# Ledger of designs, part 7: peptides against a protein of PDB entry 1EBD

Target 1, 138 residues: chain A of PDB entry 1EBD
Amino acid sequence: KASYEGKVAAEAIAGHPSAVDYVAIPAVVFSDPECASVGYFEQQAKDEGIDVIAAKFPFAANGRALALNDTDGFLKLVVRKEDGVIIGAQIIGPNASDMIAELGLAIEAGMTAEDIALTIHAHPTLGEIAMEAAEVAL

## One batch from the design tools (peptide; aimed at target 1 R80 D83 V85 A109)

Design b1_p11_1_s4 (made by RFdiffusion4, then SolubleMPNN; from b1_p11_1, 9 letters changed)
Fold by OpenDDE base, seed 4:
Structure b1_p11_1_s4 (fold): chain B 138 residues (1-138), chain A 11 residues (1-11)
Amino acid sequence: as target 1 above (138 residues)
Amino acid sequence: MEKRREELKKL
């Protein structure tokens, strides 16, 4: 947030047309395990009357997490059920702070769970958990 | 996906 707003302000000062236009703001807690979130939580979407699929995949089933012996936590996708659009994501686990950026991009671009599921992730990586959670949402 | 894949095949 603040870094992006600072960039928009710098572009405006430079005489470039710029606006703060974002759908999703990432929030990160650099704990052990790391916690990251972008867009809606499942309960927030439900409280607004959005019918959602909450697709959850555990790091204990991720090949890279197993190889690192760091298998605590999960990825959760919050997918709008009517059209499969990703409206939120939460990650608790290894590298959550960096991995949330893919899901931030997916939300900002209006991507579906199918768009993530059909994107080849490198094997073995922690990032494959986004693909696996997207497959659970189909 | 398909729309973007069709665009990429034109490159």
Scores: peptide ipSAE 0.034, ipTM 0.647, DockQ to the pose 0.043
OpenDDE base, seeds 1, 2, 3, 5: peptide ipSAE 0.034, 0.033, 0.030, 0.031; ipTM 0.644, 0.654, 0.638, 0.604

Design b1_p11_2 (made by RFdiffusion4)
Pose (drawn by RFdiffusion4):
Structure b1_p11_2 (pose): chain A 138 residues (1-138), chain P 11 residues (1-11)
Amino acid sequence: as target 1 above (138 residues)
Amino acid sequence: AARRAALKAAL
């Protein structure tokens, strides 16, 4: 957040019609099962007065997570029911800090569960859980 | 771009 604004400030000073414009910022916590979040939590979304569905997919089902032998965790997609647009995501489990980037790019650009579900992911990887979760969302 | 703009308007 600080670095982004740093650029916006210098550009505005120079005359560039720069402005602060992002839909979300990811936050990561390096706990044992590292966790990452971006966008709205399922509760914040409905408290905001938004009809959102939430899809939750476990690492216990993913093959790479079994190989890593760390199966405690999940990925959650908060999806606007009215248009399938993803507005929040939460990952708890190995490499959540890296996996968060894909869901983050999706939120920023206004993509849908289908956009992600129709994207072929690597197998066996953790990042593909997002594929399976969006499949669940659909 | 359009979807992002619609998203921002809705939020």

Design b1_p11_2_s1 (made by RFdiffusion4, then SolubleMPNN; from b1_p11_2, 4 letters changed)
Fold by OpenDDE base, seed 1:
Structure b1_p11_2_s1 (fold): chain B 138 residues (1-138), chain A 11 residues (1-11)
Amino acid sequence: as target 1 above (138 residues)
Amino acid sequence: KERREELKAAL
């Protein structure tokens, strides 16, 4: 957020049109395992009266995570049931800090779980877990 | 683009 707002401010000072317009802001904790989140948590969505699917896939079932011997944690998608739109994501596990960017993009674009499930991810990769979690939401 | 605006209105 602060870095993005700083960029917007610099562009405005330079006389370029710029606005802060976002749907979701990523949050990252560089722990071991890493933690990342964007958009709604499942409970937060429920507390706001949004009917959601929480689709969870473990890194222990991811081929790249197995090959790296780093299988702790999971990816969770928070999907609005009405239309399948992704409204949040949480990652605990290897490379969570970078992997959250795909899901931030998906949320900002108003993508569905189906959009992610139908996106071909390279095999084997950590990022493939997003596709696997999206398939759980279908 | 339309889906993004719909999402912004819903969140």
Scores: peptide ipSAE 0.039, ipTM 0.705, DockQ to the pose 0.900
OpenDDE base, seeds 2, 3, 4, 5: peptide ipSAE 0.038, 0.030, 0.033, 0.029; ipTM 0.701, 0.683, 0.684, 0.674

Design b1_p11_2_s2 (made by RFdiffusion4, then SolubleMPNN; from b1_p11_2, 6 letters changed)
Fold by OpenDDE base, seed 2:
Structure b1_p11_2_s2 (fold): chain B 138 residues (1-138), chain A 11 residues (1-11)
Amino acid sequence: as target 1 above (138 residues)
Amino acid sequence: SERREELKKKL
């Protein structure tokens, strides 16, 4: 966020048209396990009157997480029920700080849980957790 | 999704 705001400010100072209009701004905590979030939390969506599916998949069910002996946490997708559009994601687990980028892209592009579920993820990877959570949301 | 189907037609 701050890095992007700095770029926008520099462009504005240079006299170029620029705006900050992100749909999805990631938030990351580099703890152990890492925490990452983008878009809506389930409760935030509900408080705004959005009917949502909260789909959760645990790292303990992922082959790569098992192989790494790092199985704490989960990925949660927040999906709008009306059209299946992903509006939020939360990750607690290994590489959450990098894994959130796929979901940030998905939200910014207006992608659905089906779009993620039907994307082939390499096996075995932590990235498969996003696919598995998307399948839960279908 | 409809989006996916439209994308696949362009590829």
Scores: peptide ipSAE 0.071, ipTM 0.762, DockQ to the pose 0.055
OpenDDE base, seeds 1, 3, 4, 5: peptide ipSAE 0.048, 0.041, 0.038, 0.049; ipTM 0.734, 0.716, 0.720, 0.736

Design b1_p11_2_s3 (made by RFdiffusion4, then SolubleMPNN)
Fold by OpenDDE base, seed 3:
Structure b1_p11_2_s3 (fold): chain B 138 residues (1-138), chain A 11 residues (1-11)
Amino acid sequence: as target 1 above (138 residues)
Amino acid sequence: AARRAALKAAL
């Protein structure tokens, strides 16, 4: 957020058209395990009357997390039931701070759970958990 | 583009 606002301010000072767009801002906590979120939480979507699927996959079932001996936590996708569009994601686990960027891109692009499930992820990687959680949402 | 605009109107 602050670095993005600094860029927008610098562009405005330089006389370039710039706008602050705060759609799908990632939130990260560098704890152990790391916590990351983007878009809707499941309860926020429900409180707005959005019918959602909360697809959850544990790092304990991820091949790379097992190889690293770092299997605490999960990835959760918040998927709109009507059209399968991803509207939020939460990660608690290894590399959550970096992995949230894929899901931020997916939300900003209006991708579905099917779009992620059909994307080949490298094996074995932590990022593969996004594909596994997307398959749960189908 | 159009799908993104519709999603951003709902978020």
Scores: peptide ipSAE 0.032, ipTM 0.667, DockQ to the pose 0.590
OpenDDE base, seeds 1, 2, 4, 5: peptide ipSAE 0.031, 0.031, 0.023, 0.030; ipTM 0.666, 0.666, 0.592, 0.658

Design b1_p11_2_s4 (made by RFdiffusion4, then SolubleMPNN; from b1_p11_2, 5 letters changed)
Fold by OpenDDE base, seed 3:
Structure b1_p11_2_s4 (fold): chain B 138 residues (1-138), chain A 11 residues (1-11)
Amino acid sequence: as target 1 above (138 residues)
Amino acid sequence: SERRRRLKEAL
């Protein structure tokens, strides 16, 4: 957020068109386990009257997390039921701070749970958990 | 997926 706002301000000062877009701003806490979020939480979507699927997959079922002996937490996708579009994601677990970028891109690009479920992730990786959570939402 | 179709057509 702050780095992006600084870029937009520099462009405005230089006399270029400037617009700030806040659709998918990531939030990260570098705790143990790490916490990351982008877009809607499940309850925020419900409070706005959006009918959602909350698809959750645990790191305890991820092959790379098992191999690392770091299996605490989960990934959650918040998916709009009407069209399957991903509107939010939360990760608590290993490498959450970096893994949230894939989901931020998915939200900004208007991707569906099907789009992630049909994307081959390398095996074994922590990133496969995004594919597994997307399959839960189908 | 319609999005996946468009992506493959662009490659």
Scores: peptide ipSAE 0.091, ipTM 0.772, DockQ to the pose 0.053
OpenDDE base, seeds 1, 2, 4, 5: peptide ipSAE 0.061, 0.056, 0.036, 0.051; ipTM 0.729, 0.729, 0.688, 0.728

Design b1_p11_3 (made by RFdiffusion4)
Pose (drawn by RFdiffusion4):
Structure b1_p11_3 (pose): chain A 138 residues (1-138), chain P 11 residues (1-11)
Amino acid sequence: as target 1 above (138 residues)
Amino acid sequence: SVLERLAERAA
């Protein structure tokens, strides 16, 4: 957040019609099962007065997570029911800090669960859980 | 708002 604004400030000073414009910022916590979040939590979304569905997919079902032998965790997609647009995501489990980038790019650009579900992911990887979760969302 | 901006981008 600080670095982004740093650029916006200098650009505005120079005359560039720069402004602060992002839909979300990811936050990561390096706990044992590292966790990452971006966008709305399922509760914040409905408290905001939004009809959102939430899809939750477990690492226990992913093959790579079994190989890593760390199966405690999940990925959650908070999806606007009215248009399938993803507005929040939460990952708890190995490499959540890296996996969060895909869901983040999707939120920033206004993509849908289908956009992600129709994207072929690597197998066997953790990042593909997002594919399976969006499949669940659909 | 952030949600209005997201609606624009989704469109």

Design b1_p11_3_s1 (made by RFdiffusion4, then SolubleMPNN; from b1_p11_3, 3 letters changed)
Fold by OpenDDE base, seed 1:
Formats: sequence, structure tokens, C-alpha cells
Structure b1_p11_3_s1 (fold): chain B 138 residues (1-138), chain A 11 residues (1-11)
Amino acid sequence: as target 1 above (138 residues)
Amino acid sequence: SRLEKLRERAA
């Protein structure tokens, strides 16, 4: 967030039109395992009166994670029940810091769980876990 | 639905 805001400010100073208009700000902790989050947590959504589906899928069931012998953690999607729109995601596990970007894009674009579920992910990859979690939400 | 999304993409 700070880096992005700095970029916007620099562009404004340089005379280029720029605006801050984003929905999702990623947060990452580079621990072992890594932790990453974007958008709503399940409880945050509930506290605001949003009816959500929390779709969770473990890395222990992911082929690439098994091959890497790094299966701790999970991916969770927070999906608004009304329209299936993804409003949040949390990842604890391998490469969480990079994998969160796909979900940030999905949230910014207003995508649904169906959109991710219908996106073919390479096999075997850690990224498949997003597709698996999306299928849980359907 | 999932099927509707598939049809929309194929159209």
C-alpha cells in the first residue's frame, strides 16, 4: 500500500494523471509458513452483516505441496452468498506471499468463485489450491 | 450457475 501510494504521488508530481482507487490491499507476513491476506476476513464480513461462504482447502491435499513436502496450512476464500463475489482471501502455506496476487486481482475485478473455478490452473502447482477452494464455494 | 458461466464464455 505504501509503495503504491508513493507511486501515485510521484506520478502526480511528474504531471501524470493518477488516482488511488483500489478495493483490496494485500498484507503479508514472511514467516514459515508464510501468511497472506487480502480483503475481508470471514468474521469481519459477518460483523458488518455480510452473509458469506468461507471456502477452505488444505495444502495437504495439493499435489505440488505434497511433492515439495511442504503441506502446512490452507487457503480460505470469503465469498458473498448473495452474488458469489469474492470479497476476501487468506493463505497460510508455501508461496502465500506470491499466490495472494491472483486473489487480489480477482477481488479488484469483482470476480466470483465460479470465475476462478472455471479457470484452468496448471497441474501440479500450488496455484491449483485457489481453484480447489473456489470449487468448494460453489 | 457454473453451466451458465460456461455457456457465456463459449458464446
Scores: peptide ipSAE 0.046, ipTM 0.713, DockQ to the pose 0.048
OpenDDE base, seeds 2, 3, 4, 5: peptide ipSAE 0.036, 0.037, 0.040, 0.040; ipTM 0.693, 0.695, 0.715, 0.712

Design b1_p11_3_s2 (made by RFdiffusion4, then SolubleMPNN; from b1_p11_3 with R5K A7R)
Fold by OpenDDE base, seed 1:
Structure b1_p11_3_s2 (fold): chain B 138 residues (1-138), chain A 11 residues (1-11)
Amino acid sequence: as target 1 above (138 residues)
Amino acid sequence: SVLEKLRERAA
């Protein structure tokens, strides 16, 4: 967030049109395991009266995670029931800090769980856990 | 679905 705000400010000072539009701001904790989040948490959505599906998939069931012997944690998608749009995501596990970017992009673009489920992810990779979680939401 | 819309355009 701070980096993005700095970029917007620099562009504004340079005379380029730019604006801060907070839609999907990622939050990362570089712990072991890593933690990453973007958009709504499930309870936040519920508190605002949004009917959501929380789709969770564990790294213990991910082929790459198993191969790496690093299977702690999970990926959770927060999906709006009305239209299937992804409004939040949380990852606890290996490479969470990088994997959150795909989900940030999906949220910014207004994509649905189906969009991710129908996107081919390389096998075996940590990233395919997003596809697995999306399938849970369907 | 964004992908569904894109596939519909291509069909």
Scores: peptide ipSAE 0.112, ipTM 0.747, DockQ to the pose 0.061
OpenDDE base, seeds 2, 3, 4, 5: peptide ipSAE 0.078, 0.045, 0.073, 0.041; ipTM 0.708, 0.685, 0.714, 0.644

Design b1_p11_3_s3 (made by RFdiffusion4, then SolubleMPNN; from b1_p11_3, 4 letters changed)
Fold by OpenDDE base, seed 2:
Structure b1_p11_3_s3 (fold): chain B 138 residues (1-138), chain A 11 residues (1-11)
Amino acid sequence: as target 1 above (138 residues)
Amino acid sequence: SRLELLRKRAA
């Protein structure tokens, strides 16, 4: 967030159009395992009266995580039930800090769980967990 | 978009 705000400021000084009003700003904690979040948490959505599907997929079920012998944690997608649009994501596990980027993009682009589920992810990768969670949400 | 095409294919 701070880095982005700095870039926006630099662009403004240079006379370029820029915006800071984004729906999804990622938050990362570099613990072991890493934690990352973007958009709505499930309870936040519910508190605002949004009917959501919380789709969870564990690292223990991922081929790359198994190969790395690092299977702690899970990825959770928060999907609006009405139209399948992804409105939040939380990741606890290895490389969560990098994995969250795909979900940030998806949220800002207004993508659905189906969009991610239908996108081929390389095998075996931790990135497949996002695809698997999206499939759970369908 | 290509994703729209994929949705149609999957439907």
Scores: peptide ipSAE 0.140, ipTM 0.802, DockQ to the pose 0.051
OpenDDE base, seeds 1, 3, 4, 5: peptide ipSAE 0.026, 0.026, 0.030, 0.037; ipTM 0.638, 0.665, 0.677, 0.637

Design b1_p11_3_s4 (made by RFdiffusion4, then SolubleMPNN; from b1_p11_3, 3 letters changed)
Fold by OpenDDE base, seed 2:
Structure b1_p11_3_s4 (fold): chain B 138 residues (1-138), chain A 11 residues (1-11)
Amino acid sequence: as target 1 above (138 residues)
Amino acid sequence: SVLEKLEERAK
């Protein structure tokens, strides 16, 4: 967030129109395992009266995670039931700090779980977990 | 909120 705001400020100084207009801002904790989040948490959505699907997929079920002997954690997608739009995501596990970017993009673009589920992810990768979680949400 | 912004963009 701070980095983005700095970039916007630099653009403004240079005379370019720019504004801070995030839909969802990612947060990362570089612990072991890493933690990352973007958009709504499940309970947050429920508190606001949004009917959601919380689709969770564990790293222990991912081929790359198994190959790395690093299978702690999970990815959770928070999906609005009405239209399948992704409104949040949380990741606890290896490379969560990088994996969250795909989901941030998806949220900012107004994408659905189906959009991610129908996107081919390289095999074997940790990134496949996002696809698997999206499929759970269908 | 995130949802409000999403809905605004979807208009």
Scores: peptide ipSAE 0.236, ipTM 0.833, DockQ to the pose 0.480
OpenDDE base, seeds 1, 3, 4, 5: peptide ipSAE 0.111, 0.161, 0.084, 0.024; ipTM 0.753, 0.789, 0.727, 0.578

Design b1_p11_4_s1 (made by RFdiffusion4, then SolubleMPNN; its pose is not in this set)
Fold by OpenDDE base, seed 3:
Structure b1_p11_4_s1 (fold): chain B 138 residues (1-138), chain A 11 residues (1-11)
Amino acid sequence: as target 1 above (138 residues)
Amino acid sequence: MRERRERAKSK
């Protein structure tokens, strides 16, 4: 967020048209396990009257997480029921700080849970958990 | 997603 705002401010000072758009700003906590979030939390969507599916998949069921002996936590997708569009994601677990970028891209692009479920992820990887959570939402 | 892949293959 702050880095992006700094870029927008520099462009404005240089006399270029600039706008700040906060559609999918990631938030990361470098704890153990790591925590990352982008877009809506499930409760935030419900409080705004959005009917959502909260699709959760545990790292304990991910082949790479098992091989690394690091299986704490989960990935959660917040999916709008009307059209299957991903509007939020949360990750608690290994590599959450880097993995959130894929889901930020998906939200910015207006992708559905089906789009993620039909994307081939390398095997075995932690990133496969996004595909598994998307399949839960179908 | 898939429609875009088909367009890319047709080029």
Scores: peptide ipSAE 0.041, ipTM 0.605, DockQ to the pose 0.042
OpenDDE base, seeds 1, 2, 4, 5: peptide ipSAE 0.040, 0.029, 0.041, 0.029; ipTM 0.662, 0.622, 0.623, 0.636; seed 5 fails the geometry check

Design b1_p11_4_s3 (made by RFdiffusion4, then SolubleMPNN; its pose is not in this set)
Fold by OpenDDE base, seed 4:
Structure b1_p11_4_s3 (fold): chain B 138 residues (1-138), chain A 11 residues (1-11)
Amino acid sequence: as target 1 above (138 residues)
Amino acid sequence: LEEARRRAKEK
């Protein structure tokens, strides 16, 4: 966010159009395990009266995580029930800081859990966990 | 998942 804000400021100074505000700004903590979040948490959505599905999938069930012997944590998708649109995601686990980018893209683009579930992810990868969580939301 | 695949083909 700070890096992005700096870029926007530089562009504004240079006379370029201001960037549009993003719907989803990622937050990352580089702990062990890593933590990453984008968009709504489940409770935030509920507090705003949004009916959601919280789809959770554990890294302990991910083939790549098992191969890496790093299976702590999970991915959670927050999906709006009315239309299946992904409105939030949280990741605690290996490579969370990088994996959140796919979900940030999905949220910004207004994608559904169906869109991710039907996207082929390479096997075995940590990224497959997004597909697995999306399938849970269906 | 099968229902999702069906809907995707209808788009």
Scores: peptide ipSAE 0.031, ipTM 0.699, DockQ to the pose 0.046
OpenDDE base, seeds 1, 2, 3, 5: peptide ipSAE 0.025, 0.028, 0.024, 0.029; ipTM 0.668, 0.675, 0.651, 0.680

Design b1_p11_4_s4 (made by RFdiffusion4, then SolubleMPNN; its pose is not in this set)
Fold by OpenDDE base, seed 1:
Structure b1_p11_4_s4 (fold): chain B 138 residues (1-138), chain A 11 residues (1-11)
Amino acid sequence: as target 1 above (138 residues)
Amino acid sequence: LEARKERAKSK
């Protein structure tokens, strides 16, 4: 966020139009395992009266994570029940700091769980866990 | 694509 705000400021100084008002600002903690989040947490959505599906898939069931012997954690999608739109995601596990970008893109684009579920992910990869979680939400 | 944009506005 701070890095992006700096970029916006630099562009404004240079005379380029820019705005800071995005739906999805990622947050990352570079711990072991890594933690990453974007958009709503499940409880945040519920507190605002949004009916959600929390779709969770563990890294212990991910082929690449197993191959890497790094299976702690999970990916969680927060999906608005009314229309299937993804409004949040949390990842605890290997490469969470990079993997959150796909979910950030999905949220900014207004994608649904179905959109991710129908996106082919390479096998075996850590990233395909997003597809697995999306299938849980269907 | 347009449908996705409309969904984004509703978030």
Scores: peptide ipSAE 0.031, ipTM 0.650, DockQ to the pose 0.498
OpenDDE base, seeds 2, 3, 4, 5: peptide ipSAE 0.020, 0.020, 0.027, 0.020; ipTM 0.580, 0.594, 0.626, 0.523

Design b1_p11_5 (made by RFdiffusion4)
Pose (drawn by RFdiffusion4):
Structure b1_p11_5 (pose): chain A 138 residues (1-138), chain P 11 residues (1-11)
Amino acid sequence: as target 1 above (138 residues)
Amino acid sequence: SNREELHELVH
């Protein structure tokens, strides 16, 4: 957040019509099962008065997670029910800090569960759980 | 657009 604003400030000073414009910022915590979050949590969304559905997919079902032998974790998609637009995501499990980038880019650009579900992911990887979660969302 | 709606939502 600080670096982004740093650029916005210098650009505004120079005359560039710069402004602060992002739909979310990811946060990561390097706990044992590292966790990452972006956008709304399922509860925040409804408390905001939004009809959102949530899809939760476990690492226990992903093949790479079984190979890593760390199966405690999940990926959750908070999706606006009215238009399938993803507004929040939460990952708890190995490499959540890296996997969060895909869901983050999707939120920033206003993509849908289908947009992600129709994207072929690598197999066997963890990042593909997002594919399977969106499939669950649909 | 979805992006604009999201901007309005979070700001």

Design b1_p11_5_s1 (made by RFdiffusion4, then SolubleMPNN; from b1_p11_5, 4 letters changed)
Fold by OpenDDE base, seed 3:
Structure b1_p11_5_s1 (fold): chain B 138 residues (1-138), chain A 11 residues (1-11)
Amino acid sequence: as target 1 above (138 residues)
Amino acid sequence: SNREKLLKLVR
């Protein structure tokens, strides 16, 4: 967020058209396990009257997490029920701080749970959990 | 779909 706002400010000072977009700002806590979030939480979407599917998949069912003996937590996708568009994601678990970037991109691009579910992830990786959670939303 | 777009770009 801060670095992006700094870029927008520099462009404005230089006399170029610039706008700050706040659609998918990631938030990360480097705890053990790590926590990351982007877009809507399930309850935030519900409070705004958005009908959502909360698709959750545990790291305990991920092959790479098992191999690393680091299986605490889960990935949650917040999917708009009307059209399957991903509007939020939360990760608690291994490498959450880096893995949130894929989901931030998905939200910014207006991708659906189907788009993620049909994307082949390398095996075995922690990133496969995004595909698995997307399949839960279908 | 995004998948259809991707397939058109790669093929």
Scores: peptide ipSAE 0.034, ipTM 0.601, DockQ to the pose 0.038
OpenDDE base, seeds 1, 2, 4, 5: peptide ipSAE 0.023, 0.015, 0.012, 0.027; ipTM 0.584, 0.467, 0.405, 0.517; seed 2 fails the geometry check

Design b1_p11_5_s2 (made by RFdiffusion4, then SolubleMPNN; from b1_p11_5, 3 letters changed)
Fold by OpenDDE base, seed 3:
Structure b1_p11_5_s2 (fold): chain B 138 residues (1-138), chain A 11 residues (1-11)
Amino acid sequence: as target 1 above (138 residues)
Amino acid sequence: SAREELLELVS
């Protein structure tokens, strides 16, 4: 966020029109476990009258997480029921700070839970949890 | 804290 704002500010100083859009800016807390979020939280969507599915999958059921002995937490997808589009994602767990990028991309691209569910993820990886959560949403 | 806030929002 700060880096993005800095770029916008530099462009403005240089006389180039620019704007800061915070809609899909990821938020990361480098704690143990790590926390990351992008887009809508479930309650935020509900407060705006969006009918959503909150699909949650635990790291305790992820093969790579088990192999790493780092199974605390979960991934949550916030999926709009009307069209299956992913509008938010939260990760609490191993490598959340990096894994959130895939979901940020998915949200920006207007992808559906089905799109992620049908995307083959390497095995065994933490990233498979996104695919598993997407399947829950279907 | 930021972590606490995030946990509350996703739990």
Scores: peptide ipSAE 0.033, ipTM 0.690, DockQ to the pose 0.039
OpenDDE base, seeds 1, 2, 4, 5: peptide ipSAE 0.029, 0.030, 0.030, 0.029; ipTM 0.653, 0.665, 0.664, 0.654

Design b1_p11_5_s3 (made by RFdiffusion4, then SolubleMPNN; from b1_p11_5, 4 letters changed)
Fold by OpenDDE base, seed 1:
Structure b1_p11_5_s3 (fold): chain B 138 residues (1-138), chain A 11 residues (1-11)
Amino acid sequence: as target 1 above (138 residues)
Amino acid sequence: SAREELLKLVR
């Protein structure tokens, strides 16, 4: 966020109009395991009257996480039931700080759980967990 | 901690 705001400010100073759109601002905690979030939490969506599916998939079931012996945590997708659009995601686990970017992109683009489920992820990767969680939401 | 707060929100 701060880096992006700095870029926008620099562009504005240079005479280039720029806008900051904060639809999907990632939040990261570089703990062990790492924690990352983007968009709505499940309860936030419910509090706003959005009917959601919370799809959770554990790193303990991810082939790459098993190979790395780093299987703590999970990925959660928050999916709007009306249209299947992903409106939030949380990751607790290995490489959460980088993996959240895919989900941030998906949310910004208005993608559905089906879109993620149909996206081929390399095997074996930690990133496959996003696809697996998306399949749970279907 | 920030981690603990995030965990509360996710669970």
Scores: peptide ipSAE 0.046, ipTM 0.739, DockQ to the pose 0.037
OpenDDE base, seeds 2, 3, 4, 5: peptide ipSAE 0.029, 0.032, 0.043, 0.022; ipTM 0.670, 0.687, 0.735, 0.597

Design b1_p11_5_s4 (made by RFdiffusion4, then SolubleMPNN; from b1_p11_5, 4 letters changed)
Fold by OpenDDE base, seed 2:
Formats: sequence, structure tokens, C-alpha cells
Structure b1_p11_5_s4 (fold): chain B 138 residues (1-138), chain A 11 residues (1-11)
Amino acid sequence: as target 1 above (138 residues)
Amino acid sequence: SAREKLLELVR
């Protein structure tokens, strides 16, 4: 967020149109396991009257996590039921701080769970967990 | 902590 705001300020000073209007600002805690979040939590969406699917996929079911012997945690997608649009994501597990970027992009672009589920991810990678969670949401 | 809050919210 701070880095983004700095870029916006620099662009404004340079005379370029720019605004800090960000829907999906990531938050990261570099603990063991790492924690990352972007967009809505499930309960936040429910409190606002949004009907959601909360889809979870565990690291223990991922081939790369198994190969790394680091299988603690899960990825959770928060998907709006009406149209399948991803509105939030949370990750607890190895490399969560980097994995959250794909989901931040998806939320900002208004992508659906189907879009992620149909995106080919390299095998074996931790990134496949996002694809698997998206498939659960379908 | 931020971690604890995140864990509580994600369930």
C-alpha cells in the first residue's frame, strides 16, 4: 500500500492522471506459516448481505507442499454466489506472501473462480492450490 | 496479534 501510494504521488507530481482507488490491498504476516489476505473475509461479505461460497483447499493435498515437507495450512477463496466472482482470498501456508499476488490480480480484474480453475498452473507448484480451491468453488 | 486476528477471521 505505501509503495503504491508513493508511485501515485510520483505520477501526480509528474502530471500524470493517477488515483489511490484500490479494491484489493494485500496484507501479509511473515510468520511460520506465513499468512496473507486480500479482499473480503467470508464473515465480512456475509455481514454486508453478500451470499458467498467459501472454498478451502489444504496444503497437505498439494504435490509441491508434500515434496517440500511443508504442508501446514490452507487457501480459502471467498466467491460471490450470484456470478462466481472472486471477492476475497486468505492463505495460511508456505509462500503465502507470494501466492496472494495471483488472487489480488484476479480480484482487481473481476475474475471468477472458473477463470482461475481453467488457468493452467505448472506442476508441481504451490500455485496449483489456488486452482484447486477455485475448482472447489464451482 | 495480526496473525491471530487473521486466523480468527479465516476460520
Scores: peptide ipSAE 0.071, ipTM 0.773, DockQ to the pose 0.037
OpenDDE base, seeds 1, 3, 4, 5: peptide ipSAE 0.069, 0.061, 0.065, 0.059; ipTM 0.773, 0.769, 0.768, 0.761

Design b1_p11_6 (made by RFdiffusion4)
Pose (drawn by RFdiffusion4):
Structure b1_p11_6 (pose): chain A 138 residues (1-138), chain P 11 residues (1-11)
Amino acid sequence: as target 1 above (138 residues)
Amino acid sequence: SNREELLELAR
């Protein structure tokens, strides 16, 4: 957040019609099962007065997570029911800090569960859980 | 657009 604004400030000073414009910022915590979040939590979304569905997919079902032998965790998609647009995501499990980037790019650009579900992911990887979660969302 | 709606929502 600080670096982004740093650029916006210098550009505004120079005359560039720069402004602060992002739909979300990811936050990561390096706990044992590292966790990452972006956008709205399922509760924040409804409390905001938004009809959102949430899809939750476990690492226990992913093949790479079994190979890593760290199966405690999940990925959650908070999806606007009215248009399938993803507005929040939460990952708890190995490499959540890296996996969060895909869901983050999707929120920033206003993509849908289908956009992600129709994207072929690598197998066997953890990042593909997002594919399977969006499939669950659909 | 979806992004514009999300920016409004983030405000």

